# Peptides against a protein of PDB entry 4Z63: the designs that were tried, part 85

Target 1, 334 residues: chain A of PDB entry 4Z63
Amino acid sequence: LCLGMNDLTGNIPEDLFHLKRLNLLGIQENRLSGSLSREIRNLSSLVRLDVSWNLFSGEIPDVFDELPQLKFFLGQTNGFIGGIPKSLANSPSLNLLNLRNNSLSGRLMLNCTAMIALNSLDLGTNRFNGRLPENLPDCKRLKNVNLARNTFHGQVPESFKNFESLSYFSLSNSSLANISSALGILQHCKNLTTLVLTLNFHGEALPDDSSLHFEKLKVLVVANCRLTGSMPRWLSSSNELQLLDLSWNRLTGAIPSWIGDFKALFYLDLSNNSFTGEIPKSLTKLESLTSRNISVNEPSPDFPFFMKRNESARALQYNQIFGFPPTIELGHNN

## One batch from the design tools (peptide; made by RFdiffusion4, then SolubleMPNN)

Design b2_p14_4_s2 (from b2_p14_4, 6 letters changed)
Fold by OpenDDE base, seed 5:
Structure b2_p14_4_s2 (fold): chain B 334 residues (1-334), chain A 14 residues (1-14)
Amino acid sequence: as target 1 above (334 residues)
Amino acid sequence: SYITSHDPEPLLPP
């Protein structure tokens, strides 16, 4: 049953929960309000539940043990409060959990040993606090993780060295500290292609340790951190780099010539730093900017990106990395 | 401009 993108109001009719053979319930992009009914437990055949972009409030009901076929739960952009229900945090069937842009709070806890099918987790823009869950690497299929805009004070856990499944990771604006430790840990994530760390590590030094290596890194965003240092030499070994945003930092020195050696680099923002010297001539030879054949069919993160032009302006949303225009921004440097 | 992956403040209305 798909009733998304309407102007429906009120609660879900109780009689809907008598549909025991229902595989898909999509009621997204409406004005449905109230609590999400516990009677969802009656939908024992449910594979996909999409209640996103509504006015739901209260706690998410702890009934997911009665939904053994549920693979997709989409609840982003609601008013949900409380934590992740125990039955949801232990779901062996769940592939995708999206509860971005809610008011969920408390310590984030998932039983990753039970969540054997989880491949995508979006809990960005909530009120989770405490530390990042150390056991996330135990979610052996977890590829996409957005935990941006939560209050995860402290450092990236050492256990993330073992996060082999991790490909897309966002922790933007999550009160993280110690960028040197974070990068030192995350370099061990061999499948990591996208890393977003914007609005963390305030005033720290960007490490220039040549021992750091991100083999498959395609997207690196570490903007607006007030980072000191220079262009990191270790980044030159990330031959697949497509997008680099280090804007709004306090980086100094020259822009190195190796920045033009990235064959796939189509988006470069080094603006609002303190770089000096000449613009590397190698930037004029970027193949991605001279040839029209950018492979558009590469995997992208499940979480959205936002381009903020001004702190007061509405951010432009980009659902795909290749949605960004080919860009070289070097403005507002010394 | 800069790129981020968090929703703008305040929370997006439905």
Scores: peptide ipSAE 0.486, ipTM 0.850, DockQ to the pose 0.760
Fold by OpenDDE base, seed 2:
Structure b2_p14_4_s2 (fold): chain B 334 residues (1-334), chain A 14 residues (1-14)
Amino acid sequence: as target 1 above (334 residues)
Amino acid sequence: SYITSHDPEPLLPP
């Protein structure tokens, strides 16, 4: 049953929950309000539940132990409060959980040893507090993780050295500290291709440790952190780099010539720093900007990106990395 | 400009 993208209002009729053979319920992008009924437990054949972009409120009901076939739960952009229900946090069938842009709060707790099928987690823009859950690496298939805009004070857990499934990781604006430790840990994630750390580590020094190595790194965004230091030499070994944003920091020194050696680099933003010297000639020879041969069909994060012109400006949403225009931005430097 | 991966404030309307 798909009723998405209408102007439906009120609550879900109770009789809808008697459809025991229903595999897909999509009621997204409406004006449905009230609490999400516990009677969804009666939809025992449900594989996909999409209630996103509505006016639902209250706590998410703890009935997911009665939904053994549920693979996809999308509830982004609602008014849900409370925590993740225990039955949802223990679901062995769930592949994707998206509860982005709600008012969920408390400590984030998932039973990763039970969630054997979870590959995508989006809990960005909520009110979770405390520390990052140390047991996330126990979710052995977890590839896509967005935890941006929560209040996860502290450091990246040491356990994340073992996060082999992690490919796409967003922690933007989550009050994280110790960038040196974070990078030292995350370099061990062999499948990590996308790392977004914007608005963290305020005023820290960007480490220039030659022992750091991110072999598969394609997208690195560490913007608006007021970071000090210079262009890190360890980054020169990330041969697959496609997008680099280090804008709105306090980085100094020269832009190194090796920045033009990245064959796939199509987006570079080093603006609003304190870089000095000449523009490297190698930037004029970037193959990705001279040849139209960029593979547009590469896997991308499930979470959206946002381009902000300034801190007060409206953000533009980009759902794909290749949605960004080819860019070299070096403005507002010394 | 800069890139981020968190939703802008306030919460997006439905």
Scores: peptide ipSAE 0.459, ipTM 0.844, DockQ to the pose 0.795; fails the geometry check
Fold by OpenDDE base, seed 3:
Structure b2_p14_4_s2 (fold): chain B 334 residues (1-334), chain A 14 residues (1-14)
Amino acid sequence: as target 1 above (334 residues)
Amino acid sequence: SYITSHDPEPLLPP
């Protein structure tokens, strides 16, 4: 049943919950309000539930133990409060959980040993506090993780050295500290291709440790952190780099010539730093900008990117990495 | 401009 993108108001009719054979319920992009009914538990055949972009409030009902086939739960952009219900945090069937842009709070706790099928987690823009959950690496299939815009004070857990399944990781604006430790840990994530750390590590030094190595890194965004230091030498070994944003920092020194050696680099933003010297000639030879054959068909994160022009402007949303225009931005350096 | 991965808008009640 797909009723999305309408002007529906009120609550879900009770009789809808009698549809025991229903596999898909999509009621997204409406003006449905009130609490999400506990009677969802009656939809025992439900595989996909999309209640996103509504006016739902209250706590998410703890009924997911009665939904053994549920693979997809999308509840982004609502007014949900409380925590992740226990049955949801223990769901063995759930592949994707998206509760981005809600008012969920408390400590983030997931029973990763139970959530054996979880591959995508989006809890960005909530009110979770405390520390990053140390047991996330126990979610052995978890590839996509967005935890941006929460208040995860402290450092990236040491346990994330073992986060082998992690491919796409967003932690923007989450009050994280110690970039050196974070990068030192995350370099062990062998499948990590996308790392977004914008608005963290305020005023810290970007580590220039040649021992750091991100073999499969394609997207690195560490913008608006007021980071000091220079272009990190370790990044030169990330041969698959496609997008680099280090804008709005306090980086100094020369832009190194190796920046032009990235064959797949199509987006480079080093603007609003303190770089000096000459523009490397190698940048004029970037193959990705000279050749029309950008491989558009690469896996991308499930979470969106946002380009923020200024603090007051509405950010532009990009759903795919290749949605960004080919860019070399070196402005506002001195 | 800079790239981020968090919603720029406060949780506006819809």
Scores: peptide ipSAE 0.481, ipTM 0.849, DockQ to the pose 0.720
Fold by OpenDDE base, seed 4:
Structure b2_p14_4_s2 (fold): chain B 334 residues (1-334), chain A 14 residues (1-14)
Amino acid sequence: as target 1 above (334 residues)
Amino acid sequence: SYITSHDPEPLLPP
């Protein structure tokens, strides 16, 4: 049953929950309000539930133990409060959980040992607090993780060295500290291709440790952190780099010539730093800017990117990396 | 401008 993208109001009729054979319920992009009914538990055949972009409020009902076939739960952009229900946090069937842009709070806890099928998690823009959950790497299929804009404090857990499934990771604006430790840990994520760390590590030094290595890194965004230091030499070994944003930091020194050696680099923003010297000639020879092949089937993060001009400006949303135009921004440097 | 992966301020309304 697909009723999305309408102007439906009120709550879901209770009689709808008598549809025991229903596999898909999509009621996204409406004006449905009130609490999400516990009677969802009656939809025992449900595989996909999309209630995103509504006016739902209250706590998410703890009924997911009665939904053994549920693979997809999308509830982004609602008014949900409380935590992740225990049954949801223990769901062995769930592949994708998207609860971005809600008012969920408390400590984020997932039973990753039980959540054997979870491959995509988007909990960005909520009110979770405390530390990052150390057991996320126990979600052995978890590939896509967005935890941006939560009030996680402290450092990236050491356990994330074992996060082998992790490919796309967003932690922007989550009050994280110790970038040196974070990078030292995350370099062990062998499948990591996208890393977004914007608005963290306030005033720290960007490490220039030659021992750091990100083999498959395609997208690195560490903007607006007031980071000190220089262009990190370890980045030169990330031969698959496509997008680099280190803008709005306090980086100094020269822009190194190796920045132009990235064959796939099509987006470079080093603006609003304190770089000096000459623009490397190698930048004028970037292959991606002269010949760009866009692969339609290239994997991309499930979470969106946002380009923000300033704190008061409306951000532009980009749903894929190749949505960004080919760019070299070196403005507002010394 | 800079890139981020969190929703803009304020929270997007439903």
Scores: peptide ipSAE 0.478, ipTM 0.849, DockQ to the pose 0.762

Design b2_p14_4_s3 (from b2_p14_4, 8 letters changed)
Fold by OpenDDE base, seed 5:
Structure b2_p14_4_s3 (fold): chain B 334 residues (1-334), chain A 14 residues (1-14)
Amino acid sequence: as target 1 above (334 residues)
Amino acid sequence: SYLTSFDPEPLLPP
């Protein structure tokens, strides 16, 4: 049953929960309100539940043990409160969980040993607090993780050295500290292609440790951290780099010539720093900016990007990295 | 400009 993108109001009719053979319920992008009924437990054949972009409130019901076939739960952009229900945090069938942009709170806990099918997790823009879950690497299929805009004070857990499945990771604006430790840990994530760390590590030094290596890194965003230092030499070994945003920091020194050696680099923002010297001539030779043949078919994160002109500006949403225009931003430097 | 991956404040209604 697909009723998304309408102007439906009120609550879900109770009789809908009698549809025991229902595999897909999509009621997204409406004005449905109230609590999500416990009676969703009666939908024992449910594979996909999409209640996103509504006015639902209250706690998410703890009934996911009665939904053994549920693979997709989308509840982003609602008013849900409380934590992740125990049955949801233990779901062996769940592939994708999206609860971005809610009011979920408390310590984030998932039983990753039980969640054997989980490949995408979006819990960005919630009220989770405490520490990052140390056991996330035990989710052996978890590829896409957005935990941005929560209050995960402290450092990236050492256990994330073992996060082999991790490909797309955002921790933007999550009160993280110690960028040197974070990068030192995350470099061990051999499948990591996208890393977004904007609005963390306030005033720290960007490490220039030549021992750091991100083999498959395509997208690096570490903007608006007030980071000191220079363009990191370790980044020159990330030959697949496509997007780099280090804007709104306090980086100094020259823009190195190796920045033009990235064959796939189509988006570069180094604006609002303290870079000096000449613009490298190698930037004029970037193949991605001269050729029309940008491969559009590369995997992208499941979480959206937001481009902000400044701290007060409305953000533009981009669902795909290749939605960004080819860009070189070097403005507002010395 | 700069990039991030979190929703604008306050939480967006539908």
Scores: peptide ipSAE 0.355, ipTM 0.825, DockQ to the pose 0.769
Fold by OpenDDE base, seed 2:
Structure b2_p14_4_s3 (fold): chain B 334 residues (1-334), chain A 14 residues (1-14)
Amino acid sequence: as target 1 above (334 residues)
Amino acid sequence: SYLTSFDPEPLLPP
């Protein structure tokens, strides 16, 4: 049943929950309000539930143990409160959980040993507090993780050295500390291609440790952290780099010539730093900007990117990395 | 400008 993208109001009729053979319920992008009924438990054949972009409120009902076929739960952009229900946090069938842009709170707890099929988790823009869950690496298929704009004070857990499934990771604006430890841990994630750490590590030094190595890194965003230091030499070994944003920091020194050696680099933002010297001539020889068509079919994060032009402006949303125009921003270096 | 991966503001009124 697909009723998305209408102007429907009120609550879901109770009789809808008698449809025991229903595989897909999509009621997204409406004005539905009230609590999500616990009677969704009666939809025992449900594979996909999309209630996103509505006015739902209250707690998410703890009935997911009665939904053994559920693979996709999309509830982003609602008014849900409370935590992740225990039955949802233990679901062996769930592939994708998206509860971004809600009012969920408390400690984030997932039973990763039970969630054997979970590959995508988006809990960005909520009110979760405490520390990052140390057991996330136990979710053996978890590839995409967005935990941005929560209050996860502290450091990246040491257990994340074993996060082999992790490919796309965002921790933007989550009150994280110790960038040296974070990078030292995350370099062990052999499948990590996208790392977004914007608005963390306030005033720390960007490490220039030659022992750091990110072999498969394609996207690195560490903007608006007030980071000190220079362009890190370890980054020169990330030969697959496509997007680099280190803007709005306090980085100094010269822009190194090796920045122009990245064959796939199409987006570079080093603006609003304190870089000095000449612009490297090698930047004019970037193949991605002159002749190379970047393949649009490359895997990308499931979570959106937002370009914030200034503190007061509305951010532009980009659903794919390749949606960014080829860019070199070196402005406002003093 | 700078890139983020979070909603800069709630899309729905509270």
Scores: peptide ipSAE 0.370, ipTM 0.830, DockQ to the pose 0.701
Fold by OpenDDE base, seed 4:
Structure b2_p14_4_s3 (fold): chain B 334 residues (1-334), chain A 14 residues (1-14)
Amino acid sequence: as target 1 above (334 residues)
Amino acid sequence: SYLTSFDPEPLLPP
């Protein structure tokens, strides 16, 4: 049953929950309000539930133990409060959980040993606080993780060295500290291709440790952190780099020639730093700028990127990496 | 400009 993209108001009729054979319920992009009914527990055949972009409020009902076939739960852009229900946090069937842009709060807790099928988690733009959950690497299939814009504090957990499934990771604007530790840990995530750390590590030094290595890194975004230091030499070994944003920091020194050696680099933003010297001639020979060949089917994060022009303007949304135009931004440097 | 990966929309829908 798909009723999305309408102007439906009120709550879901209770009689809808008598549909025991219903596999898909999509009611996204409406004006549905009130609490999400506990009676969703009656939809025992449910595989996909999309209630995103509504006016739902209250706590998410703790009934997911009665939904043994549920693989997809999309509830982004609602007014949900409280935590993740225990039954949801223990769901062995769930593949994707998207609760981005809600008012969920408290400590983020997932029983990753139970969540054996979870591969995508989007909890960005909520009110979760405390520390990052140390047990996330126990979610052995978890590939996509967005935890951006929560009130987390502290450092990336040491346990994330064992996060082998992690491919796409965003921690933007989560009050994280110690970039050296974070990078030192995350380099062990051998499947990591996308790392977004914007608006963290305020005023810290970007480490230039030559022992750091991100073999499969394609997308690195560490913007607006007021980071000091220079272009990190360790990044030169990330031969698959496609997108680099280090803008709005306090980086100094020359832009190194090796920046032009990345065969797949098509988006480079080093603007609003304190770089000096000449623009490397190698940048004029970037292969990707002469013959970009990025497939629309190339794996990308489930979470979108947002280009922020200024603090008052609405950000531009990019759902896929290929959506970015070929870009070199070096403005507002010395 | 700079890139982020969090929703710039309000936490509560209007």
Scores: peptide ipSAE 0.363, ipTM 0.832, DockQ to the pose 0.716
Fold by OpenDDE base, seed 1:
Structure b2_p14_4_s3 (fold): chain B 334 residues (1-334), chain A 14 residues (1-14)
Amino acid sequence: as target 1 above (334 residues)
Amino acid sequence: SYLTSFDPEPLLPP
C-alpha cells in the first residue's frame, strides 16, 4: 500500500492494521499525525514501513518483535520522542533504520549482536546524548552510519578500530573532541570511503602524522572546526580522494603540490582558511576537471550532503556526491 | 560555503 505524497491527515485508520498480508506500507510525505499505533504489530508480513515526512508524535511503539520480516523502517522527519524501542534495537531482520530529524533522546543503545542484518543507520538530527555506542562495530553488516547533529560528547570509541563494515560515516555537529584520536582510530576502518566530521573538534590541531593512512578514502569533510595546522601530509596517500572540504578552519602554510595528484578529485574546498603561497600549478592539471568523466554509478552514502553558505542560510541538499559540480574553492585565504 | 551531513531544517516539535 503506497499512499505517499498526498495531503492525508489524521491518524492511520485502525482497520488498515488488519491487512495481515501487507508487505509494504508507504504513507510518507503526508500530514498524518498522532501516535504511531501499536497495532502495526498486526502487520506480521510487513517488510517495509515508511512513515517518513509526517506529523507523527509520541514514542515509537515497542512492537518490532512481532514484525519478523521487517527490513526497512523509515520514519525520518516526524516528531517522535523517547528512545529506540527495545524490540527495534534487537531486530534481527532490520536492514535499514532511518529515524533522522526527530526528537529521539537519551543514550543511543542498539543490540548490535542481535541486529545481524543492519546495514544502514540514520539517526542524524535527534536529541541523543551521552557517548557514541562502543558496540556499533558489533553490527557486522553496518556500512552506512549517520549520527550527525546529536550530542555525543567525548571521543570516538577505541572499539571503532574494528569497524570493518563501516563505509560511510557522518558525525557532523555532534560535539566530538580529540580529532587526533578520532583519525587514529578511524584509519583502521579499511572500508571507510566517506567521512564527514564538520562542526566538531573546535579549535583543535589537525594532526600531521605521517603514520595516518586512509587508503580507501574518497570523501573527507572536516569543515568549520576552527582547526589549526597545515594540510596534512598523510592525506596525500589517499589516492582515491574525490571530495575534500576543509573550509572554514584556521589552516596555515602552503597548499601542497600533491593536492593536484588526486586523479579523481573533482571537489576541493579549502576556502576560509589562512593558507599562503601560490596556487599549485598541479591543480590546473587535475584529470577530473580536464578530461576525465567521473563515473556517476559509484556507491554513495545513504545520507545527503548539505551545502551551507552561512549559518543562517538554507542549505542546498545534494543526495549524491556527484551531484556537486566540479569545484575548486580557495577563496578567503592569504 | 561548507558541507554538512545533517538536516539544516529545524527539529520538528514533539
Scores: peptide ipSAE 0.366, ipTM 0.839, DockQ to the pose 0.615

